# Designs tried in a protein design run: peptides against a protein of PDB entry 7Q4I. Part 87

Target 1, 281 residues: chain A of PDB entry 7Q4I
Amino acid sequence: HENSTIAERLYSEVRVLCWIMTNPSNHQKKARHVKRTWGKRCNKLIFMSSAKDDELDAVALPVGEGRNNLWGKTKEAYKYIYEHHINDADWFLKADDDTYTIVENMRYMLYPYSPETPVYFGCKFKPYVKQGYMSGGAGYVLSREAVRRFVVEALPNPKLCKSDNSGAEDVEIGKCLQNVNVLAGDSRDSNGRGRFFPFVPEHHLIPSHTDKKFWYWQYIFYKTDEGLDCCSDNAISFHYVSPNQMYVLDYLIYHLRPYGIINTPDALPNKLAVGELMPEI

## One batch from the design tools (peptide; made by RFdiffusion4, then SolubleMPNN)

Design b2_p16_3_s2 (from b2_p16_3, 7 letters changed)
Fold by OpenDDE base, seed 4:
Structure b2_p16_3_s2 (fold): chain B 281 residues (1-281), chain A 16 residues (1-16)
Amino acid sequence: as target 1 above (281 residues)
Amino acid sequence: SKEEEDFEKILEELKK
């Protein structure tokens, strides 16, 4: 009885390729649950691993496993995407195998932007990179042009992009993207609420007596509050979501409805010109 | 990422 006409339109007009960071030990434990839940709403879903898995649609990248190889895996993943899938989508999302994403909300955010605009979105952090960088755990999405610039212009140049595979992958890609003039976009909604979150919903929604010294408050690029005002009604992602929680979220978001409450979607904004960003709040 | 590196510390801080 639901009307998904607008969502179907955006599915066609805002094509998203989702690549999932995973490893062979997590194919069955985590990655398959992404495939069975939110990943099915991507236009294309690829799992980036060190071993091939035809059932999962996992790709074996020429990288080792371990946290020290995440940057290497990210570089190889985008190289693979550029070589094989650059025309299969307009936007390219990186997510972890414990990230949950509401893809429809991401399409809504991305709708006004041209894929030819060199821009990427996520949970913006302020350290290390002047324009900021996007949290790896919350997931980040690159425009087609951003992917092109990253792979063709940044990666081949050691002065622009770190050649070693060590380092924090989200910081390193952030540096590379800045060096090729890919803009770190503002993913907040019109009310200034965030859409990409590096933690589970409970950690953002419930006011915690977290110490002001907690690193997150020093890292977040835009000032944010805890509680009900923390998160957009059109939130996009959460991190550290267990496999079981993915199914719960799928049920709550896409199936469970309060009887008698009808939400009317806001009108789509006007499309922006190539290179144009939404005004900062 | 910072949140991945400090996962256990994050959990401890959030539980306070």
Scores: peptide ipSAE 0.111, ipTM 0.766, DockQ to the pose 0.253
Fold by OpenDDE base, seed 3:
Structure b2_p16_3_s2 (fold): chain B 281 residues (1-281), chain A 16 residues (1-16)
Amino acid sequence: as target 1 above (281 residues)
Amino acid sequence: SKEEEDFEKILEELKK
């Protein structure tokens, strides 16, 4: 038997609504597997689509399908959340239907922060946005105040937020959030290791002879290394995870244990005041 | 996202 007392406490104190970016063609192929694995550990799980699906709990947003509509879908998703669910959680995670998330590790990272602090976290990229923006594929999490500012202050103003539905959704939301003074937080652990990852674990953990000109190395905001030191022991997300790999990860993370090794969690940090961030590493 | 737009290219780079 496992002792989940601390995890249960954080489940109650750090409430997370997860919304999954999907489409009707992926309801059965991808989205349902999110629901059957890591999505069940969210306080609230919603699938944002263009068609309703009662079995999946999918919402039909008033947007078209295709990559050119991802930004439009993101805007409508957060509008929907603000209208119906803003008080159902403290933090609001966007993930793709091929993103895997360890929600307990995200709650641990978020614990010291007030949901009234205008901040969001993810895998920070440096181009296009001065303070940086968070990778769409790795998933990003907004505080309740960040959602409020995005929906109420940014979206209604074409000078602050792009009214057209075209463009890279993660870049566009990053621009909007910066324009309403939502801070792009540092999601790295105390050792400077990342927690949100835009690729599968294999691609981050294995040193590859990747070309130094690979766009990822030009985009990453914080300097990072490859290999075992690439990733936090409390990593939060990985992208391009197949439905089959979601079940594998669920088994490896939550079920498979090396007999005789007991993990003792670190003490929770002190809570920060509203508007306060953890010091930069 | 940038990684989604270049997914096929990313796969080719990571296979090297």
Scores: peptide ipSAE 0.118, ipTM 0.767, DockQ to the pose 0.222
Fold by OpenDDE base, seed 1:
Structure b2_p16_3_s2 (fold): chain B 281 residues (1-281), chain A 16 residues (1-16)
Amino acid sequence: as target 1 above (281 residues)
Amino acid sequence: SKEEEDFEKILEELKK
């Protein structure tokens, strides 16, 4: 027996549409497992593909497949969301079909923010974009207003948003969002620990797992530590999670419990006004 | 994404 009253409240008050970047070859191999695990905890789950799949609830976007089309797919995905689903949620998460997300933790992070605030969150990287951009693999979440600005203000203007479909999709959307004054938020918890991660937990939790010359340390916007202090107790996402690992994580996070340990959640913070952000640490 | 573009390089670095 568990008490999920707060989680249920947040499910209602912090509505999240999750769209998953996938392709037809991954519908059965990867995307299906997202749907069967963490994706079921989204208020709405859509798989963005190049082919329709009614079993998966996949949408066929008018884009080609391949790495050079990821930016194109992202643009079309958000256009589709804006046209069909902008009122179905307050927040709009992009994730890959090998990203695992603890949606309840994301709702907790997002709770104080207004969806009318032009903001987005994720694992912030510092290169290329002055305010930073969010890692594509770790997943990033846009407010409803951010989606509106992206689709209505940025995309139609080649000076604000790249019209070509090539390039790193996360960098390109980051540029576009900056150009329409969508703020790159700080997703760290109150202790300064990250919540969105571009790698599997193992790579973040093990100290000295990577060389200091590893690009990640040059890209990360906020200074971070390795080991147990690397990650928030309310971490949101991990990348490069295999289909099998998704089920393992689902079990460990939502089913496995140490008997006799009661976790009392922290009180919810006060809601922020429209346009207001939490102070950065 | 940077991670996707450099996946093989990432794997090599993470093996250290």
Scores: peptide ipSAE 0.098, ipTM 0.756, DockQ to the pose 0.334
Fold by OpenDDE base, seed 2:
Structure b2_p16_3_s2 (fold): chain B 281 residues (1-281), chain A 16 residues (1-16)
Amino acid sequence: as target 1 above (281 residues)
Amino acid sequence: SKEEEDFEKILEELKK
């Protein structure tokens, strides 16, 4: 048997609402597998779609489908969250229906931060937004205050937030959040390793001699390496995870154990004051 | 997202 006391504590103290970006065609193909795997470890799980699905617990947002409507869906999703669920959690994660998330690791990262601090985390990219923005595919998490500022201060003001539904949703929300002084946090661990990843583990762990011209290396905000040093021991998310791979990851992370190896968790850091961030590495 | 838009290109690069 394992001791989950700290994880249970964090589940209570670092409440996470996860909303999943999906569409009606993916309810059965992808979204239900999120619900059956990592999504069950969220304090609240909502699927944001264009059609209602009671079995999935999907919400029909007033948006069209297609890549050109992702920004519109993101805006409506957070409006819905703010109206109905802002007090149901402390942190609000956006993920895709092919994103896998280790929620316990996210709670660990978020623990020292106040949800009243205007901050959000993810895989930080450097283009387009001065402070950077978080990759949509890797998933990103907003504090309660960040959601408030986004919905109440940014969205109603076309000068602060794009009113049109077109554009890359992750870039656009990044612009909006910057304009209302929501800080783009540093998700790296104490060793400087990333926690949010826009690809599957294999793509990060295996030195693939990817051309240095590969866009990812130009986009990543913090310098990172390939191989085992690419990823935190407490990694949070991976993208392009197939439904079958989600079950594999669930087994590997939560069930498979090497006998005789005991993992002692690090002590929790001190909590930060409102507005305070962890020092950058 | 950038990775969504360039998914096919990403796959091609990762196969190298």
Scores: peptide ipSAE 0.118, ipTM 0.763, DockQ to the pose 0.189

Design b2_p16_3_s3 (from b2_p16_3, 12 letters changed)
Fold by OpenDDE base, seed 5:
Parts: sequence; structure tokens; C-alpha cells
Structure b2_p16_3_s3 (fold): chain B 281 residues (1-281), chain A 16 residues (1-16)
Amino acid sequence: as target 1 above (281 residues)
Amino acid sequence: SKLDEELKKIAEELKK
């Protein structure tokens, strides 16, 4: 038996639209597995593609395929969301078709924030953008106000947002958001542990898995360690998750239980005013 | 980008 009363409350109060970056060749082999696993826990789930797929709920954006068009696809995706879905949710998550997300943990992180606060969260990297930017692969979530500012204020102005479709998608949106005063939030928990991860759990949990000269340690905005202390008990996302691994994670997180161990959830924090952020850790 | 190239390498290693 499960008690999901708090999770159900947060599902209603912290509404999340998840849009998944995909392409026609991945509709069946990747995207459908997102829909069958963690994507079903979003309030709204949309797959952003170059071809329509009614079974998947995929939208055909007016963009070409290829890695050089990812920035173009992101711009068109958020334009589509703003036009059709801006009032369907409070928060808007971008994820890849190989990203796994624990949506309940994301709602817990977002609960105190107003969706009218211009803020976004993810795995924060420090290069290229002064306030930092969120790693594309780990997924990032924008408030409703952040989406509005991005689409209405940033995109129409070539001085604020890159007009062509080239460049690193996550860096470019990070630049645009900074230019319209959308804050790059801190997604760490109260113990200073990260919640959004650009790799699989194994890559983060195993000590000394990577050389300290590995680019990740130079890119990460907040100092972090490897091992069990790398990751929040309320972690939100992992990247490079295969379709089969998504089902394994679903089983481990939502079904497998150690008999006799009952977790009591922490009390919800107080809600913040519009424009207010959580205190620094 | 440098990041994309390195991520591609990591992705290939993780798929093994």
C-alpha cells in the first residue's frame, strides 16, 4: 500500500508540461518509452519533432533535423508552447528522449517558487554565460514567466537572442534567458547535493569514475563530489538512459521496496514571494 | 563545440 497524498497535492499545485526533444527516427525506438515511463507523470507531455505522430503526441516543428538545428528546434518548441500551452502548466521542462526524470522530486524543488518568478533550473554550468546556463542533456525547467520572457522579449530581438539556428542549444538559450533577466536558479538540495545530472547514475555514484581533468569538473557551476554524496536523495534527472534502463528505473523507484522501511517525507517549505529565491546553502 | 565532441565520446563509452 502507498500513501501518495502529498504527491497528488503537488501534482495539482505544481503543474509541469514536459516537452521531449526527438526526431522521426527516434519516435518508436526512444520517445515512446519516455511516454510509457516517466513521461506519464507529467501534467502535459509533448514530443517536439520534425514530423507529426498522433500516437506519440508528436508535433512537427518547422525545422530541419540534425545536431546543427537543435537550437532552432528549441526556439520553435517554446514558441509552440507559448502559443498553445502557456496556461496548461506552471513549469515547462525540456528533456531529451534519453533523459529520465523523477517528476515528483522536481515538483518538490519547485513548490516554494512562484511560476511568475523569472527563473529556470537544471544542471548549472559556468562557462560562456556569466550567471551560468543549464546543461541540455540533464534537462532544464523554465517558469511560466521565463517562457514568456524568452518567447516575447528575447526571441524577436537579434541583439538578445541568436537568430540563426546554429550553436550549442543549451548555451544559446542560457544567453537569451540571461539577457531578459531570467535567473539561473540553484537546484541543489539543503545538503548542497545536485538534483539534475548530465550522465547516468552510475557515472556520478562511483568514486573516481572520471579523471579530475575531465571537462565536467571544469564546467560544473557548484562544487560537487563523487559517491553517494554526489546526488540528492531527491534527485530529478539523469541523461544517457537507454529505453530498457527507463523501465528498470521505473521499477526500482516506484515499485521495488525494502520491506519494513517507511520513508516519512520532509515538511514542505514556505512559499516564496514573486521574484524571491531560496536562501543560499 | 568542444562540449558536444566530448559528450559524444562519453555517450559512446556509456553505450558499451
Scores: peptide ipSAE 0.022, ipTM 0.634, DockQ to the pose 0.242
Fold by OpenDDE base, seed 1:
Structure b2_p16_3_s3 (fold): chain B 281 residues (1-281), chain A 16 residues (1-16)
Amino acid sequence: as target 1 above (281 residues)
Amino acid sequence: SKLDEELKKIAEELKK
């Protein structure tokens, strides 16, 4: 008795390619569980690795393994996407193999935007990049035009994009995207609540006596409240989600229902013109 | 919402 008509419409109209950052040691340990849970709701799912895995649909990128190669892997991943998959989707999500994503909520956020608008979304941080950058762990999504600009305009130019594979992956892509006028969008909902989260739900939902000195509070671009007001009802992503927690989240979000409670979705907003953004809250 | 209020209470209890 489930009505998924709107979700099915958005699945068709807001096509998302999800690429998962992983490595060969995590294919079975982590990546497989992404594929069996939230990854199945992407229009296209690709695992970006250093080794091919046909069962997982993993691609062997020409990069070395190690913490210092994440930026290199991101560059090669988007190059691969541009070469092979740029027309397979409208939006291109980067996530880690311990990121959980509610893809339907992402489609809802993206619906009004044109894929030809040079924009990307995620959990926006304020340091290092003037317009901000998106946290790597929370995942970030680029429009098709953003991918084009990144691969065609930014990557080939060392003045616009770091040629070395060192550095913080999320900061470096943020710099590159800014340099080619890809806009760092506002992913907050109409109530100003965040949708992309760089930690597990527990860390965001439970007002911990967070030491005001905790780096996160200095990094967030937009002011956020602690507790339940921290998170949108249409939250998109959480990070540091264990494989077991992915199955729990899948059950809680997609299977468990409180009997007699029917949520009516809000009306879809009007579509924006190319280059137009939703007003900031 | 009523649900939000319940969740807030749970969150406050977890702070203890």
Scores: peptide ipSAE 0.008, ipTM 0.489, DockQ to the pose 0.024
Fold by OpenDDE base, seed 4:
Structure b2_p16_3_s3 (fold): chain B 281 residues (1-281), chain A 16 residues (1-16)
Amino acid sequence: as target 1 above (281 residues)
Amino acid sequence: SKLDEELKKIAEELKK
């Protein structure tokens, strides 16, 4: 027996719509496994594709497929969300079909924030965008107000948001959001540990003698370490997770328990006012 | 992006 009272509370109070970036060739190979694992813990789950799939709940966006169309797909996805689902959730997560997300941990991070605060969270990178931008692969979550500003204020204005569908999707949305004063939040926990990760757990948890010249260390906005100190105990996402690994992670996180060890959740922080962020650490 | 390509290469190497 498990006590999920606080998780159930947060499920109701911190509503998350998850949209998954996918394509028709990955509906069965990848996307369905998201639906069968972590995606079922979203308040609403939508797969954004170029072809409709009623079994998967995939939407056919008016975009082409290919790496050069990811930015176009992101714009159309958020337009679709704003038109049809803006009131169905408080927060709107973008993830890839090989991203794994612990939604409860995301709700915990988001709890103090108002969805009317123009803010978004993820793995923050420092290049190209002054305030930083969120890595596409790690997934990023926009407040309802952030979605509104993106769709209503940024997208219609070529001076604020790139009209062309080319470019790095995560960089381009980061530029657009900055231009409409959506804040790039700090997703780190109280110990300064990251919660959104652009790689698999093994890469972050196992200190690799990776060359200090590895681009990742130059891109990370906040200083991070490798090993067990890399990651929050309340980590939210990992990228490049295979379908099989999703089921393994689901088992390890939600089913496997060390007998006799009881983890008590920390108290929820105070709610912030609209426009207020957590103190910098 | 160059970033995505490098990330994919790393991911492929980690899968081996």
Scores: peptide ipSAE 0.023, ipTM 0.648, DockQ to the pose 0.195
Fold by OpenDDE base, seed 2:
Structure b2_p16_3_s3 (fold): chain B 281 residues (1-281), chain A 16 residues (1-16)
Amino acid sequence: as target 1 above (281 residues)
Amino acid sequence: SKLDEELKKIAEELKK
């Protein structure tokens, strides 16, 4: 008894390729659960690993495993996407194998933007990169033009993009993207609430007497509050989601309904011109 | 990264 007409429209008009950062040890433990839950709502789903897995649809990238190789894996992943899949989607999401994403909400956010606009979205942090960078764990989404600039303009130039595979993955891609004029977009909703989250919902929703000295408050680019006002009604992602919690979230978001409450979606915003961004809040 | 390590520590604390 659901009307999914608008969601189906956006599925066709806002095509999203999701690539999942994983490793061979997590194919069965984590990655398969992404495939069985939110990953099935992507237009295309690819698992980026160091070993091939035909059951998972995992790609073996020419990189080693370990935290020190995450930047290398990201570079190779986007090179692979550009070579094989750049026309298969309009937007390209990086997520971890413990990230949960509501893809419909991401399509809603992305709808007004041209994929030819050099922009990317996520949970924006302020240190290290002047315009900010997107938290790796929360997931970040690049436009097709952003991917092109990253792979074609940034990666081949050591002055623009770090050539070795060491460093913080999210910071390094943030530096590279800034150097080729890919804009760090604002993913907040019209009420100023965030959509991409680097922690589980519980951590954001429950007010904690966290010390104001907590690093997160120093890193977040936009002022945010704890509690119910922390998060958009159209939130997109959460990180550190266990495999079991992915199924719980799938149930809560897509199956569980409060009887007698009918939600009417807001009207779609107007399309933006190429290079145009939504006004800052 | 240092940030990832800190985030993981927080996540571990939240799982308790």
Scores: peptide ipSAE 0.022, ipTM 0.629, DockQ to the pose 0.211

Design b2_p16_3_s4 (from b2_p16_3, 8 letters changed)
Fold by OpenDDE base, seed 3:
Structure b2_p16_3_s4 (fold): chain B 281 residues (1-281), chain A 16 residues (1-16)
Amino acid sequence: as target 1 above (281 residues)
Amino acid sequence: SKLEEDFEKLLKELEE
């Protein structure tokens, strides 16, 4: 038996809608495994596709398939959310069908923030956007106000948001959000460790002889160390997680326990006022 | 996207 009282409280107070970027060819191969693992811990789970799937609960968006249509799909996904689900949650997570998310850790990070604060979180990259943008693969989460500004203020204005469906979806949404004064938040923990990761745990935890010239080190907004100190104890997401690895992670995180070790959660921080951010480390 | 292609390339390099 486990005590989940705090997690249950946060489930109620920090409501998260998760939308998954997928396509018809991946409904059975990838998306269904998200639904069977971490996706079940979202308050609302929606799969955004080009074809409807009642078994998966997939929505057919009016977009074509292919990498060149990811930005178009992101725009239509948030339009759909705003029209049908804006009051069903406080926070709105985008993830890929190969992203794994520990939703409880995300709720913990988001707890002090008001959903009326125009802010979004993820793995922050520094190029192309002055305030930075969030990596698409690591997943990014928008406040309710951020979604409103994106859909109502940014999308209808070609000067604020790209009307064409081409381009890197994470960069383009980052540009749009900056143009409507949605803040790119700092998702690092109190020790300065990251929570959203654009790769699998193995790639972050193992010091690889990766050339310092590797693009990732030039793209990260905050300097991070390699090894065990790379990742928060309350990490939120990993990318390029295979369907099989999703079940492994689900088992390791929620079922496998070292006997005799009891984790005591830290106290919840004080809530912030609307528009207030946590101080940067 | 160019970023996705770079990620795929990185993953291949890390697997070698």
Scores: peptide ipSAE 0.032, ipTM 0.741, DockQ to the pose 0.221
Fold by OpenDDE base, seed 1:
Structure b2_p16_3_s4 (fold): chain B 281 residues (1-281), chain A 16 residues (1-16)
Amino acid sequence: as target 1 above (281 residues)
Amino acid sequence: SKLEEDFEKLLKELEE
C-alpha cells in the first residue's frame, strides 16, 4: 500500500526523456537491463546506438562505433532528440548503459526549475571548463532550452562547439553549453550532499583511504566529504553499475521496505522564474 | 570520460 501521489504528480509535471548511450554489442548485455529497471520510470526512454533495435527501442545514429565517437554520438543524439522529441519532455537525461538513475529523485531536484531556463545538472567537475562540466558517466540532464541552445546555436558554429567527433564527450558538451550561456547548475541537496555520482555507491559511501592524490578529488567542483555524508538521501545516479546490480538496486530502492518506517517527503519547493537558479550552497 | 574509464580499470585492478 504505497502512496505515490507526489511521485505521480512529479511524473506528470517534470517530464524526463532519458537517452541511453549504448552500442549494438551492449543491447542485450547492458541496455536491456536499463530498460527493465530504472529506465521504465522515464517518461520517454530511447537507446542511442549505431544499429536499430525495435525490441530495445534503439535508434541507429549516423556514427561509427568506438571510444573516439562518443562525442559524435552525443551530438547526433541531441540532434535526433531536438528533431523528434523536443516537446515530449521538459528535461533530457543522458546516461550510460551502466548508469543507474533514481528518476523520482531527479524530478524532485528539477521541480523548481523551468525547462525554459538554460541549465543542466550532473556531477560537476571543475577542469577544462570555467563554470565546470558534468561527468559523462554519472549522467547529466539538460533543460529543453539547453537542448535547443545546444543543437540550434552551438552545434552549427565551430567556434562555439567542436566539429570533430573526437574528445571527451562530457568536456566537449560542457564547453559548447558554456559558450551558449547554458548554466552548469548545482545538483547538491539542501545539505550540500551530491546527487550524481560517477562511481558505484560502494566507492562513495565507504571511506576508502583513497590517496588525496586521486584525480576525483581534484576534479570535483564542490568539496564533498567522504562517508555517509557523501551522498544525498535523494541521490540520483551511480555509474559502473553492472546489469545484476541494477536489479539489486531496483529491489532495494523500490521494493524492500523496513516495516513500520514511514518516510514523509519534504514539501516541494517554490517554483523558480525562468532563468532563476537555486542559491548555491 | 576518459578519466572515469581509467578509474574503472584501476578499480578492477584493485579488486583482483
Scores: peptide ipSAE 0.059, ipTM 0.752, DockQ to the pose 0.172
Fold by OpenDDE base, seed 2:
Structure b2_p16_3_s4 (fold): chain B 281 residues (1-281), chain A 16 residues (1-16)
Amino acid sequence: as target 1 above (281 residues)
Amino acid sequence: SKLEEDFEKLLKELEE
């Protein structure tokens, strides 16, 4: 038997609403599998779509489908969250329907932070936004205050936030958040290893013969090594995870155990004051 | 993102 006392505590103290970006064609193909795997570990799980699906618990947002509408969908999703769910959680995760998230690890990262601190976390990229922005595919999590600022202060002001629905979703929200002084946090662990990943574990763990000139290495805000040191022991997310791989990951992470190895969790850090961030590594 | 998709495609091609 596992002792999940700390995880249960964090489930209560670090409440996470997960919204999944999806579309009607992916409700059965992808989104359903999120709901059956890691999504069940969110305090609240909502699928944001263009069509309602009662079985999936999908919301029909007033947006069109297609890549050109992803930014529009993100804006409407957070508007919906703010109107209906802002008090249902402390933190608000955006993920794709092919993103896998270890929610317990995210709660661990978020524990010291106040949800009233205007901050958001994810895989930080350095281009386009001065403080950086978070990769859309890796998923990103906003504090309650960040959501408030985004919806109430940024979205209504075309000077602060793009009114059109076109553009790169992750870049555009990054610009908007910066303009309302929401801080792009550092999601790395104490060893400087990343927690949010825009690709599958295999692509991060195995040194690829990819040219160092590959865009990813130029885009990452923090220097990260390839191999086993690429990823935190408390990694939070991976992208491009197939439905089948989600079930495999669920088994590997939550069920498969090497006999005789006992993992004792590190002590929880001290809670930070409102507006305070963990020191940069 | 488009960039991420292109990267994923590239990685798959390199593995084949």
Scores: peptide ipSAE 0.038, ipTM 0.733, DockQ to the pose 0.148; fails the geometry check
Fold by OpenDDE base, seed 4:
Structure b2_p16_3_s4 (fold): chain B 281 residues (1-281), chain A 16 residues (1-16)
Amino acid sequence: as target 1 above (281 residues)
Amino acid sequence: SKLEEDFEKLLKELEE
């Protein structure tokens, strides 16, 4: 009995390719649960691994496994996307196999932007990169133009992009993207609330006894609060979501409804010109 | 990231 007309429109107009970072040991443990939950709402879903899995739609990238190879895997993943899938979508999301994403909310955020604008979005961190970089765990989304610039302009140039496969993958891609003038966008909503989150909902929604000296508060690019005002009503992603929690979130978000409460979506904003960004709050 | 994982562990420890 739900009306999904606007969501269906955005599915067609804001095409998202989701690539999931995984490994062979997590194909069954984690990745398949992404495929069975939020991943089915992507226009295209690809699992980037070191081994092929036809059931999962996993690609074997020419990289080793381990945390020290994540940057290498990211580079090869986007090379693969550019070579085989650059026209299959308008936007290209990187997520982990324990990231949960509300793809409809992502499409809503991306709607006004041209995919030909060199921009990417996520949970912005301030260290190491002047314009900031996007947290790897929260997931980040590149425009088609951003992918082109990354693969064609940045990757081939060791002065612009690190050739070694070591390092923090999110920092390294952030450096590369900055060096080719891909803009680090502001993913906050009109109320200044974040949409991409590097932790589970519980850690963001419930004020913790954490000291402000903890690294996270020093890393966030935009000042954010804990509690109910932490998160947009149109939040996009959470990290460290277990396989079981993915099914719970799927049920809560897409099936469970409070009887008698009707939510009407806000009007879509005007589309921006190529190269234009929404004003920062 | 390693930093994020460390923070998650810290938060869990604080909740216990």
Scores: peptide ipSAE 0.040, ipTM 0.739, DockQ to the pose 0.150

